# Designs tried in a protein design run: peptides against a protein of PDB entry 3MAZ. Part 31

Target 1, 99 residues: chain A of PDB entry 3MAZ
Amino acid sequence: VLNPMPACFYTVSRKEATEMLQKNPSLGNMILRPGSDSRNYSITIRQEIDIPRIKHYKVMSVGQNYTIELEKPVTLPNLFSVIDYFVKETRGNLRPFIC
Target 2, 99 residues: chain A of PDB entry 3MAZ as posed
Amino acid sequence: VLNPMPACFYTVSRKEATEMLQKNPSLGNMILRPGSDSRNYSITIRQEIDIPRIKHYKVMSVGQNYTIELEKPVTLPNLFSVIDYFVKETRGNLRPFIA

## One batch from the design tools (peptide; aimed at target 1 Y57 R91)

Design b2_p25_5_s3 (made by RFdiffusion4, then SolubleMPNN; its pose is not in this set)
Fold by OpenDDE base, seed 1:
Structure b2_p25_5_s3 (fold): chain B 99 residues (1-99), chain A 25 residues (1-25)
Amino acid sequence: as target 1 above (99 residues)
Amino acid sequence: EEEEEEKERKEKEELIKLFESMKDA
C-alpha cells in the first residue's frame, strides 16, 4: 500500500514533466516525479524569475527521510515536507502543479 | 511605494541566488 503522495506528484518522465509545466504554467511550476526506477524522486521546476528556465533536482530516499540534492543538502521527513520546503524557501514563487 | 519596489527587486535577486545555488540534476 502506497502512502499518500503530494498533489503535484505525477508518474511522468523528465520530458513529460517539462512539457506539462511549459504547456500549462498557470497550473503551477513544480512537479514531483519518480526517480530512476528506484525509491528516489525528482523535482522538476519551471522558474520564471527573469526568463523561463527548467530545472531538475534529485530527492534521495535516505532511510525513512528524503534528502534534496542541493548545494547544501536538506533532509526532510516526508515528500510533503519536500514540496513545502520548495514553496517556503521561494516564498511562494514555486507552486505545486495541480491539473 | 519605492520601498516596496526595492523590496520586490531585492527578493527577486535573492531568489535568483537561491536557484543558482541549487544543484541541477
Scores: peptide ipSAE 0.203, ipTM 0.702, DockQ to the pose 0.805
OpenDDE base, seeds 2, 3, 4, 5: peptide ipSAE 0.188, 0.195, 0.201, 0.200; ipTM 0.689, 0.693, 0.700, 0.694

Design b2_p25_5_s4 (made by RFdiffusion4, then SolubleMPNN; its pose is not in this set)
Fold by OpenDDE base, seed 1:
Structure b2_p25_5_s4 (fold): chain B 99 residues (1-99), chain A 25 residues (1-25)
Amino acid sequence: as target 1 above (99 residues)
Amino acid sequence: DEEARRRAEEEREELLKLFDSIKDA
């Protein structure tokens, strides 16, 4: 049993996450999913400012924290904070995908 | 409102810059 995870976390592949976001954009545009490593994660987003864009970003587990792989990386204490960061930094443009 | 439109455009540009700053995996 995993520790509590953000509501937009799904044990899906990159492809599946992409399909989920494309299929139901009204449910949100951001998914957290397992990364290539067991303790790492990825964020898949479907942003739609000009045209729909699917992007995948790394969220690296670093010690007890998580680092979002940005040009200037951001380190946060938990995955909830990671999701919150994406929501707040985009002023709500990104919203967690909730099935 | 022209001012509101301007602010909206500025926000759009800021968001685009933010997204560009996120490293694609």
Scores: peptide ipSAE 0.350, ipTM 0.794, DockQ to the pose 0.748
OpenDDE base, seeds 2, 3, 4, 5: peptide ipSAE 0.294, 0.290, 0.340, 0.213; ipTM 0.765, 0.761, 0.787, 0.710; seed 3 fails the geometry check

Design b2_p25_6_s1 (made by RFdiffusion4, then SolubleMPNN; its pose is not in this set)
Fold by OpenDDE base, seed 4:
Structure b2_p25_6_s1 (fold): chain B 99 residues (1-99), chain A 25 residues (1-25)
Amino acid sequence: as target 1 above (99 residues)
Amino acid sequence: DEEELLKKLEEEEKKEEERRKALLL
């Protein structure tokens, strides 16, 4: 049995994810979505500190782990940990988008 | 000793801060 995906995971495109975040900022500002490859994912965020800003991060499947593509890459054991990392490292600025 | 520990902790914090900055727009 496969484990459930994080609550902020949606099978949406980059464009759709952006629209979701723009329409309902109060529901969160972070979406996990499928990447260009079936094994990979992307994180789309919408921060609204001064002005709304959209950014996308690659989450690459590496063996049984996942690596967030950053200047200093971060490798984590599962997608739940990936979401937790984004929340923790931004001290709560990023919150999973929950419909 | 204590000095070495503090040095290590500072380096770890710096590394974490750099990662945090990379996530913020």
Scores: peptide ipSAE 0.086, ipTM 0.552, DockQ to the pose 0.518
OpenDDE base, seeds 1, 2, 3, 5: peptide ipSAE 0.044, 0.041, 0.036, 0.056; ipTM 0.525, 0.518, 0.500, 0.527; seed 3 fails the geometry check

Design b2_p25_6_s2 (made by RFdiffusion4, then SolubleMPNN; its pose is not in this set)
Fold by OpenDDE base, seed 4:
Structure b2_p25_6_s2 (fold): chain B 99 residues (1-99), chain A 25 residues (1-25)
Amino acid sequence: as target 1 above (99 residues)
Amino acid sequence: DEEELRRKKEKEEKEEEERRRRLLL
């Protein structure tokens, strides 16, 4: 059965997502998680350039689509496309966290 | 030519920088 959610989706808090990414960097550096008290989501990333940096993005459910909250917002048809966007835009620097 | 190669590299670098800026990376 194909999961209706991306493989990097976890029902975790912001804190738990941060801890997961910090403890197991070899498993990936990007987590999709539920928003608080809404049908929205958040992306948590651990970017390791010169130093580890944790960032969080809002992913808003808008009609049948999802909008990544950025200075220039990006709207995509599903959560799989949201994950794909982060992977492609970073040329594979961001990878879904799989455990 | 070398100028076309330079222009291509500068374009790719600009597109990469703009992409990083969008993600705040």
Scores: peptide ipSAE 0.277, ipTM 0.704, DockQ to the pose 0.480
OpenDDE base, seeds 1, 2, 3, 5: peptide ipSAE 0.260, 0.272, 0.262, 0.261; ipTM 0.696, 0.707, 0.691, 0.695

Design b2_p25_6_s4 (made by RFdiffusion4, then SolubleMPNN; its pose is not in this set)
Fold by OpenDDE base, seed 4:
Structure b2_p25_6_s4 (fold): chain B 99 residues (1-99), chain A 25 residues (1-25)
Amino acid sequence: as target 1 above (99 residues)
Amino acid sequence: EEEEKEKKEKEEEEEKEKRRKELLL
């Protein structure tokens, strides 16, 4: 039984996440997915500010926390906070993908 | 104390803006 996960978490590959975001942009533009390693994750985003752009972020499990791999790494206590960070920092430009 | 607080608030806003821009593609 997986601990409660954010609603935008899907057990999908990088490619599948990209396809989901491209096919249904109205449902959101941010997916949390399994990373390449065990307890690590990745976030895939798709923004259409000027042109469609895709980016992937690493979310590394560090002790009991999670670190978003940014220029200045951000450490948060749980995956819900990770999603909230992306939403808040972008003032709602990033929205969790909900299908 | 007020000048140090204002400087810290400005640095925090500048850092926040950098973080925002990194997430906007």
Scores: peptide ipSAE 0.582, ipTM 0.866, DockQ to the pose 0.535
OpenDDE base, seeds 1, 2, 3, 5: peptide ipSAE 0.579, 0.576, 0.576, 0.578; ipTM 0.865, 0.865, 0.866, 0.865

Design b2_p25_7_s2 (made by RFdiffusion4, then SolubleMPNN; its pose is not in this set)
Fold by OpenDDE base, seed 2:
Formats: sequence, structure tokens, C-alpha cells
Structure b2_p25_7_s2 (fold): chain B 99 residues (1-99), chain A 25 residues (1-25)
Amino acid sequence: as target 1 above (99 residues)
Amino acid sequence: MSDLEEIGEAVRKREEEEERRRKEE
């Protein structure tokens, strides 16, 4: 029982997320999934600039916020904001995977 | 820069190039 989650959240493994993005690129290129720990998450993206690249990012639960593990960590109040950050920072290149 | 920032910059660069190309056509 979780609070409302972003539409691109799926209870899938790293491998499954990768496969989903590779098989259905038209549905989006970003998936939010459970992380290795209880309240942590991971984001898997499939970028196609130049060549296809799969990357994973840690989204750590810190207090009541979430910190995206980037070169310069970004802390946001909720997972919706996290998804929004990925979309905006990439100028719309990253889009939530919606099936 | 971060991975995300790099993606954003790549997009921007493409958009600028496309705009230039359209202007020349």
C-alpha cells in the first residue's frame, strides 16, 4: 500500500525495466522502479541521442524528501517532482513510460 | 555537467541546428 505513484512507476527489476524500454520505445523512455532498499527507488532511462544508452539513477528517500543521485544531487519533495525534474532538465527528451 | 544536463544540451543543439536549416530552406 503506497501513496499515489507517478504513472511511470512499475514494480519491475532493473532488467525488466530495460527490456520494457527497449521493446516499446514509443511509449516513453523513463521508468521509475523500486530500489534496492525499502523506501528507495531507481530510475531507468533509455536515451537514443547518438546511440541507445541505458542508464540507471538512484532516488534516495531522505527524510520526507527524495534525492536524485546525480553529479550534483538534487532533492525534491516527492516522486512526481522527481519525474518532472527528469523531463524538464532534459528539455522533454525524457518522457515517462506509459503503457 | 550531469547526465541529464548533457541530454538537455544535446537537445538544444539539435533544435538550434534544425532551426538554422529551416531558415536556409
Scores: peptide ipSAE 0.524, ipTM 0.827, DockQ to the pose 0.942
OpenDDE base, seeds 1, 3, 4, 5: peptide ipSAE 0.516, 0.523, 0.521, 0.518; ipTM 0.822, 0.825, 0.825, 0.823

Design b2_p25_7_s4 (made by RFdiffusion4, then SolubleMPNN; its pose is not in this set)
Fold by OpenDDE base, seed 4:
Structure b2_p25_7_s4 (fold): chain B 99 residues (1-99), chain A 25 residues (1-25)
Amino acid sequence: as target 1 above (99 residues)
Amino acid sequence: MSDLEEIGKAMEEKEERKREEELEE
């Protein structure tokens, strides 16, 4: 039995994630997707201020936890907490993409 | 300020400016 994944998780490539966010910005601006290595993930965000800006973050599986690859890495117990961290750290400006 | 904190701040400030402009109309 597989554990549930966050609603903003999609089995898409970096390119596809970017296109999804560009096509329907009203549905959210953050996507969780598979990483290049097993058990690792990446988060793609779309920030639109003056112009659209796409950024990607690595989420590494470490034991039973996950580490967000930031200048100062942050370790959390599950992927739901990872998504929550992105939402809270940006004061709610980043929102999970929900189709 | 972290990268994420800065992203949030920039987006929030943009939305605040939009609200202020709407109130002035």
Scores: peptide ipSAE 0.524, ipTM 0.829, DockQ to the pose 0.422
OpenDDE base, seeds 1, 2, 3, 5: peptide ipSAE 0.522, 0.519, 0.517, 0.516; ipTM 0.829, 0.826, 0.829, 0.825

Design b2_p25_8 (made by RFdiffusion4)
Pose (drawn by RFdiffusion4):
Structure b2_p25_8 (pose): chain A 99 residues (1-99), chain P 25 residues (1-25)
Amino acid sequence: as target 2 above (99 residues)
Amino acid sequence: EEEEEEEEKLKKELKELFESWKDTE
């Protein structure tokens, strides 16, 4: 079976992820990347609801699950589920960045 | 008119959602 990283996962820095989203909005507005200084992960999004804003979120590896660090943390079993949550919670405003 | 009111309401709710999600880095 195939079990790769999510399609919007890129081994890029916070800065590189920000630049990728600004340069190609047509390809999506969400990138998953390695968490700086940890084995965890970060999500970087660019949303144009009111004005363009870049936001970053921590996704922590906890046991065999991942916890999205929000006001009310959400725990899911894998990274595809984390991407699904970001899409669902934003009602489809967030789309994975497919380079 | 009803469709425009629904779109404005959705946009407002999404703005409030993104404002409530505090940047964690």

Design b2_p25_8_s2 (made by RFdiffusion4, then SolubleMPNN; from b2_p25_8, 10 letters changed)
Fold by OpenDDE base, seed 2:
Structure b2_p25_8_s2 (fold): chain B 99 residues (1-99), chain A 25 residues (1-25)
Amino acid sequence: as target 1 above (99 residues)
Amino acid sequence: EEEEEREKREREELLKLFERWKDTL
């Protein structure tokens, strides 16, 4: 049984995700995408507080949880929580890309 | 103005956060 994925999940490459965010910034600035391995993912963001910057973060499947590979790793129970973390930590600056 | 100063602080804090969040190369 496949659990539902966050609305900002797209089966796209790193490059494609970057292009999506650059093309339509009004739709959001955060994409969840497949990682290099099954059950791993990546978050691609485009922040433009100062200048536009694209960044990518690994989201590793660890046991039944997911760990965001930040300087201080953050472990969360599901991918929805991962998205929520990025939204909350940036006080809404990061928004899921919805099209 | 207090609200403007708050927004400025929030912006600076956010920039610091993003700087700390080094991306995967």
Scores: peptide ipSAE 0.590, ipTM 0.874, DockQ to the pose 0.823
OpenDDE base, seeds 1, 3, 4, 5: peptide ipSAE 0.588, 0.588, 0.589, 0.576; ipTM 0.874, 0.872, 0.873, 0.869

Design b2_p25_8_s3 (made by RFdiffusion4, then SolubleMPNN; from b2_p25_8, 7 letters changed)
Fold by OpenDDE base, seed 4:
Structure b2_p25_8_s3 (fold): chain B 99 residues (1-99), chain A 25 residues (1-25)
Amino acid sequence: as target 1 above (99 residues)
Amino acid sequence: SEEEEKKEKELKELKELFDAWKDTE
């Protein structure tokens, strides 16, 4: 049985995630989805500070932790922390997409 | 005003943060 996942986790493709965020921006602007393989994930965000912009970040499973692939990698203990990181770093601008 | 200046600063910082987060997938 899969352990509890963040509420914004959806088994969707890159394209589908983009469409979800674009169609219902009021429900949130961040989605966690499966990565290229079963061990990794990806974060898709839709930021509209100036104009709507979609970005995708790789989240690699490393041992019992997860590393967000950024210029300065960020390693966190679980996926909930990954979501929390994005929320905190943006001071609440990013919100998990809750369908 | 002071409040507007603070908000503008925060917006600028947020924009810079987002720009720094390059696509990795």
Scores: peptide ipSAE 0.592, ipTM 0.876, DockQ to the pose 0.916
OpenDDE base, seeds 1, 2, 3, 5: peptide ipSAE 0.542, 0.544, 0.568, 0.579; ipTM 0.854, 0.853, 0.865, 0.870

Design b2_p25_8_s4 (made by RFdiffusion4, then SolubleMPNN; from b2_p25_8, 7 letters changed)
Fold by OpenDDE base, seed 5:
Structure b2_p25_8_s4 (fold): chain B 99 residues (1-99), chain A 25 residues (1-25)
Amino acid sequence: as target 1 above (99 residues)
Amino acid sequence: EEEKKKEEEEKKELLELFERWKDTE
């Protein structure tokens, strides 16, 4: 059994996550989901600054922390911090998908 | 106009950020 997870965590596939974000953009544009066949996770986002764009980022479980695979890897203590990082770095443009 | 200009600059910076954040999964 998993410990409490961020509100935007859903046990869905890459395809399902994309569809969720496309159908209800007003509910948020960021989803945390399980990685494929692993203890890791993935972040799926849908930004609409100019045109709709979908991207996926790998979140690796490393020891007691998590590392977001970006241009410059970012290591954080928990998944809540991972979500917070994306929100803060984009000054609120990215918002957790809450249904 | 200054407010509008600021908004456009913020959008530009954000687009550049997302461009750097390439898909990794």
Scores: peptide ipSAE 0.622, ipTM 0.888, DockQ to the pose 0.932
OpenDDE base, seeds 1, 2, 3, 4: peptide ipSAE 0.582, 0.583, 0.583, 0.581; ipTM 0.866, 0.867, 0.867, 0.865

## One batch from the design tools (peptide; aimed at target 1 S42 L70 E89)

Design b2_p26_1_s1 (made by RFdiffusion4, then SolubleMPNN; its pose is not in this set)
Fold by OpenDDE base, seed 3:
Structure b2_p26_1_s1 (fold): chain B 99 residues (1-99), chain A 26 residues (1-26)
Amino acid sequence: as target 1 above (99 residues)
Amino acid sequence: EEEEEEEEKERKEELLELFERWKDTL
């Protein structure tokens, strides 16, 4: 049985994810989306500090785990943990986009 | 594809740094 996907996962492109976050910022500022191949993913975030800023991160499937492509990579056991990492690392500044 | 190649590889501390800047603006 396959594990369910996080609620902020959407089968959208980079551009579509950006537009979703821009149009409804009250619903959250983080989206998980499919990568270039079926086993990998990307995270799109939108932050407003001085001006709105968009960033994208690769999440690579490695065996049964997932690695966030940071300068110092972070490996986690599932996609829920990946989302949790982004939330906790930013002390709640990032929130999963739920619509 | 080029879209995937444009994904960022940030320093681990950058997420925390963004938070700190946000916090300091409050």
Scores: peptide ipSAE 0.143, ipTM 0.683, DockQ to the pose 0.037
OpenDDE base, seeds 1, 2, 4, 5: peptide ipSAE 0.071, 0.073, 0.084, 0.080; ipTM 0.609, 0.642, 0.639, 0.645; seed 1 fails the geometry check

Design b2_p26_1_s2 (made by RFdiffusion4, then SolubleMPNN; its pose is not in this set)
Fold by OpenDDE base, seed 2:
Structure b2_p26_1_s2 (fold): chain B 99 residues (1-99), chain A 26 residues (1-26)
Amino acid sequence: as target 1 above (99 residues)
Amino acid sequence: KEEEEEEEKKKKEELLKLFESWKDTE
């Protein structure tokens, strides 16, 4: 049984995620998507503080937790927490893409 | 207001630094 996924989770490719964020920036700027492996994911963000910039971050499933692959890795208990982390760290600048 | 503008500018710069620190890992 698959646990509920964050609302910003979409079964899309890196390219599709990028296009989604570029096409409808008003709907949010962060997408969670499947990674290269079954239990891994990726976060795609589009920030435009100065100029539009797309970035992708690996979210690795490690044991019962998830680790966001950043310069300083962050481990969290679930994918909802992963989304929350990005929202909080950016003080709301990053918002889950909801369509 | 100058003070408010400065605060906003600072927040923007800090946020940019944060994003820069988050290197694309995929």
Scores: peptide ipSAE 0.576, ipTM 0.856, DockQ to the pose 0.895
OpenDDE base, seeds 1, 3, 4, 5: peptide ipSAE 0.555, 0.557, 0.570, 0.570; ipTM 0.847, 0.848, 0.854, 0.854

Design b2_p26_1_s3 (made by RFdiffusion4, then SolubleMPNN; its pose is not in this set)
Fold by OpenDDE base, seed 3:
Parts: sequence; C-alpha cells; structure tokens
Structure b2_p26_1_s3 (fold): chain B 99 residues (1-99), chain A 26 residues (1-26)
Amino acid sequence: as target 1 above (99 residues)
Amino acid sequence: DEEEEEEEKRRKKELLELFERMKDTE
C-alpha cells in the first residue's frame, strides 16, 4: 500500500493541471502531479500577483527524500513537506488546489 | 487606504521577485 498523498495531488497531465487551475482559481493555485519519470513528481502553480502566470517545478525522488529542482534546490523528507514549503515560502500566496 | 495600498504593492513586489528566482524546471 502506498503512503498517503497530499490532497492537492492529482493524476493529471501538465496541460490538464493548468486547465484545472484556470477554471477554478478559488479552489487553490497549486497542484502536485506525476512526473515523467517513475517516482518523480511535478508542481504546477498558477499565480496572479500582477498577471496570471503558470509555472512548473520538478520534484525529484531521491532516496527517501524529495528535492525541489529550484535554482537553489530544496530537499525535504516527504511530499507533504514539499507542499508546505511552497505555501510557507510564498506566505500563503500559493494554496493547494482542493476540489 | 494609501498605507494599505503601499503595503500591498510591497508584498506583491517581494513575491514577484521570489517567483523570478523560482525558475521553471520543466
């Protein structure tokens, strides 16, 4: 049995994630989705601080941890921590998409 | 208020700068 996934995890494509965020911005602006490789994932966000912007970030499974592929990579122990990182770093601007 | 507006602008600027550093990896 697989460990529980964050509530904002959806088995969707990059395109579908974008559409989800665009259609229902009130439900959140951040989605976790499967990556192109095995146990890797991707984060899709839609921020609209000035104008709507879609961005995608790789979350690489490294051993028992996960590394967010940023200019300065961040390694965290689980996917829940990954979501928490994005929420905290943006002071709540990013919110997990819950539908 | 003007004060609130200025604070909001500051927050937005800081967030934009943050997101600029968060470059796409896909």
Scores: peptide ipSAE 0.313, ipTM 0.767, DockQ to the pose 0.895
OpenDDE base, seeds 1, 2, 4, 5: peptide ipSAE 0.309, 0.310, 0.312, 0.310; ipTM 0.764, 0.765, 0.764, 0.763

Design b2_p26_1_s4 (made by RFdiffusion4, then SolubleMPNN; its pose is not in this set)
Fold by OpenDDE base, seed 2:
Structure b2_p26_1_s4 (fold): chain B 99 residues (1-99), chain A 26 residues (1-26)
Amino acid sequence: as target 1 above (99 residues)
Amino acid sequence: EEEEEEERKRELEELRELFERWKDTE
């Protein structure tokens, strides 16, 4: 159906994504999931710098690109780049959840 | 070793600040 998606993409809800990350931290701490609107997505992360924290970020489809809704929005050409951005910006702290 | 410890400490602090800036937007 959909074109190739990042390996950490799962058709799960916000709650399900949270549970997945909590149950299997060793498999990764970042999930890409469908957003509330068509062609929009959300990133769910579970960081453990101090205490476990779950956060969600909107990834909005804008034209042919995607914009991550951060304090300073970041626009990227595809979802693979979106995942790469989170990995690189955190120097590998965030890793795609692969089960 | 001391410099390495300080480097790790700095990196951790930078990461904390990064996540703090990345407010939960959903």
Scores: peptide ipSAE 0.578, ipTM 0.862, DockQ to the pose 0.914
OpenDDE base, seeds 1, 3, 4, 5: peptide ipSAE 0.568, 0.573, 0.574, 0.576; ipTM 0.859, 0.861, 0.860, 0.862

Design b2_p26_2 (made by RFdiffusion4)
Pose (drawn by RFdiffusion4):
Structure b2_p26_2 (pose): chain A 99 residues (1-99), chain P 26 residues (1-26)
Amino acid sequence: as target 2 above (99 residues)
Amino acid sequence: SNGIEEIDESSSRKEAGEALRFIRDN
């Protein structure tokens, strides 16, 4: 079976992820990346609801699950599920960045 | 137009939740 990282996962820094989303909005507005100074992960999004805003979220590895660090944290079993949550919670406004 | 940075990994949980709900609610 294939069990890769999500399609929007790139081994890029926070700066590189920000630049990728600005340069190619047509390809999506969400990137999953390695968490700086941890084995965890970060999500970087560019949303254009009111004005363009870059936002970053922490996704923590906890046991065999991942916890999205929100006001009310959400725990899911894998990273595909985490991307699904971001898409669902934003009602489809967030789309994975497919380079 | 370029996106301004609203929050990062140093932001509180409340701020991260509010930022994500803003997308959902609008």

Design b2_p26_2_s1 (made by RFdiffusion4, then SolubleMPNN; from b2_p26_2, 12 letters changed)
Fold by OpenDDE base, seed 2:
Structure b2_p26_2_s1 (fold): chain B 99 residues (1-99), chain A 26 residues (1-26)
Amino acid sequence: as target 1 above (99 residues)
Amino acid sequence: MLGELALDESSSLKEKGEALEEIRNG
């Protein structure tokens, strides 16, 4: 049985995610992708404040939850909540990439 | 075009936090 993944999840590499965001910025600016390790993920964002900037964040699977690797880590119950956090924390500046 | 600046996933946790703060504040 499979649990649904967020719509902005893609089985792509860091490089591919970057290219996706650059190619179609109107579709969103945030991608969730597999991390380098088994049950971990990464979030790639492309923010255009002053200049286009690509940034990556680690999302670590910890038990049944997920922790966003920040100076002050944020733990959330599922990947949907992780995406929601990025949207809310940035007051809507980040939007899931939907293609 | 490539973004002028790219943050690595291995970047410092402090830097990551600052990045989100920057986005939040615009």
Scores: peptide ipSAE 0.029, ipTM 0.554, DockQ to the pose 0.774
OpenDDE base, seeds 1, 3, 4, 5: peptide ipSAE 0.030, 0.032, 0.027, 0.026; ipTM 0.554, 0.560, 0.551, 0.541; seeds 1, 3, 5 fail the geometry check

Design b2_p26_2_s2 (made by RFdiffusion4, then SolubleMPNN; from b2_p26_2, 9 letters changed)
Fold by OpenDDE base, seed 1:
Structure b2_p26_2_s2 (fold): chain B 99 residues (1-99), chain A 26 residues (1-26)
Amino acid sequence: as target 1 above (99 residues)
Amino acid sequence: MKGVLELDESSSLKEKGEALNEIRDN
């Protein structure tokens, strides 16, 4: 049984996610997508501060939680919390891509 | 104030990360 996924989740590759964000920046700048393994995911973002920059983050399924692979890892209870973390951490600069 | 994420992307997703995901979808 798979619980509902965040609205910005799409079954796309890294390349496709990048193209989606570049093509329709007004729809958001953050996508959650499948990782190489079934229970792992990746976050692709497109921040436009001075110039557009694409970055990717690995979200690992650990037990019943999820850990964002960073120098200082962040563990959260679900994928909705992962998305919320990126939104709040950037004070709203990052917004889930909704189409 | 600019809401900039001050976190570097995951190291394991650099360079060859694109190829791995493309293979996944094929």
Scores: peptide ipSAE 0.175, ipTM 0.663, DockQ to the pose 0.067
OpenDDE base, seeds 2, 3, 4, 5: peptide ipSAE 0.033, 0.041, 0.033, 0.031; ipTM 0.558, 0.579, 0.567, 0.569; seeds 3, 5 fail the geometry check

Design b2_p26_2_s3 (made by RFdiffusion4, then SolubleMPNN; from b2_p26_2, 12 letters changed)
Fold by OpenDDE base, seed 3:
Structure b2_p26_2_s3 (fold): chain B 99 residues (1-99), chain A 26 residues (1-26)
Amino acid sequence: as target 1 above (99 residues)
Amino acid sequence: MLGELALDESSSLEEKGAALREIRDG
């Protein structure tokens, strides 16, 4: 039995994720999606601080944990914690895309 | 806020800056 995935996880490409966020910004601005490697993931965000900006972050599977590829990498125990980190770090500016 | 970070390479089907341009241009 597989563990549940965060609600904002979708099996979509980078392009599809971008389109989802653009079309329905009221549903959230953060998507978790598969990375190039089957065990890695990517986070796509759309922030509107000044102008709309799309950014993509790499989330690497390392052992039983996950590392967000930031200037100062952050390692977390699960994908739920990864999503939580993005929410807290932006003080709620980022919200999981719930479709 | 999250800083300016390197973009991932999860997809090679499009140019890295394409998504931003699409949003800006509508």
Scores: peptide ipSAE 0.034, ipTM 0.614, DockQ to the pose 0.108
OpenDDE base, seeds 1, 2, 4, 5: peptide ipSAE 0.029, 0.034, 0.032, 0.030; ipTM 0.579, 0.619, 0.566, 0.581

Design b2_p26_2_s4 (made by RFdiffusion4, then SolubleMPNN; from b2_p26_2, 10 letters changed)
Fold by OpenDDE base, seed 2:
Structure b2_p26_2_s4 (fold): chain B 99 residues (1-99), chain A 26 residues (1-26)
Amino acid sequence: as target 1 above (99 residues)
Amino acid sequence: MLGEEVLDESSSLKEKGAALKEIRDN
């Protein structure tokens, strides 16, 4: 049984994710993608505050939770909460990329 | 033989010490 994944999850590489965000900024600016290995993931964002900036964040699967690797790590219960965190923390500036 | 750790591709390019609070739209 597979649990549902966030709509902004795509099985793409870092490069491809960057290109997706650049080509279709109107569809959103945040993508969740597979990590290099194991049950880890990565978040790629493209924020246009002053100039377009691409940034990547590592999301580690730890037990039944997920930890966003930041200076001050944030642990959440599921990937949907991870996406929600990015949206809320940026006050809606970040929006999941939906094709 | 001593093994090597393989870091995630995001680990090498992520902004060190970054916090979402720093990139939020104030």
Scores: peptide ipSAE 0.037, ipTM 0.560, DockQ to the pose 0.138
OpenDDE base, seeds 1, 3, 4, 5: peptide ipSAE 0.032, 0.031, 0.039, 0.035; ipTM 0.589, 0.585, 0.561, 0.585; seeds 1, 4 fail the geometry check

Design b2_p26_3 (made by RFdiffusion4)
Pose (drawn by RFdiffusion4):
Structure b2_p26_3 (pose): chain A 99 residues (1-99), chain P 26 residues (1-26)
Amino acid sequence: as target 2 above (99 residues)
Amino acid sequence: EEEEEEKLYEEQKEAMERMDKGEYTE
């Protein structure tokens, strides 16, 4: 079976992820990347609801699950589920960045 | 169609406001 990283996962820095989203909004507005100084992960999004804003979110590895660090943390079993949550919670506003 | 798009816009705006409480800077 194939169990790769999510399609919007790129081994890029916070800065590189920000630049990728600004340069190609047509390809999506969400990138999953390695978490700086940890084995965890970060999500970087560019949303244009009111004005363009870049936001970063921590996704922590906890046991065999991942916890999205939100006001009310959400725990899911894998990274595809985490991307699904970001898409669902934003009602489809967030789309994975497919380079 | 316009009312449906506005409704979706407001739901998406509310979702972004909820997520702001978990947002961070490296």

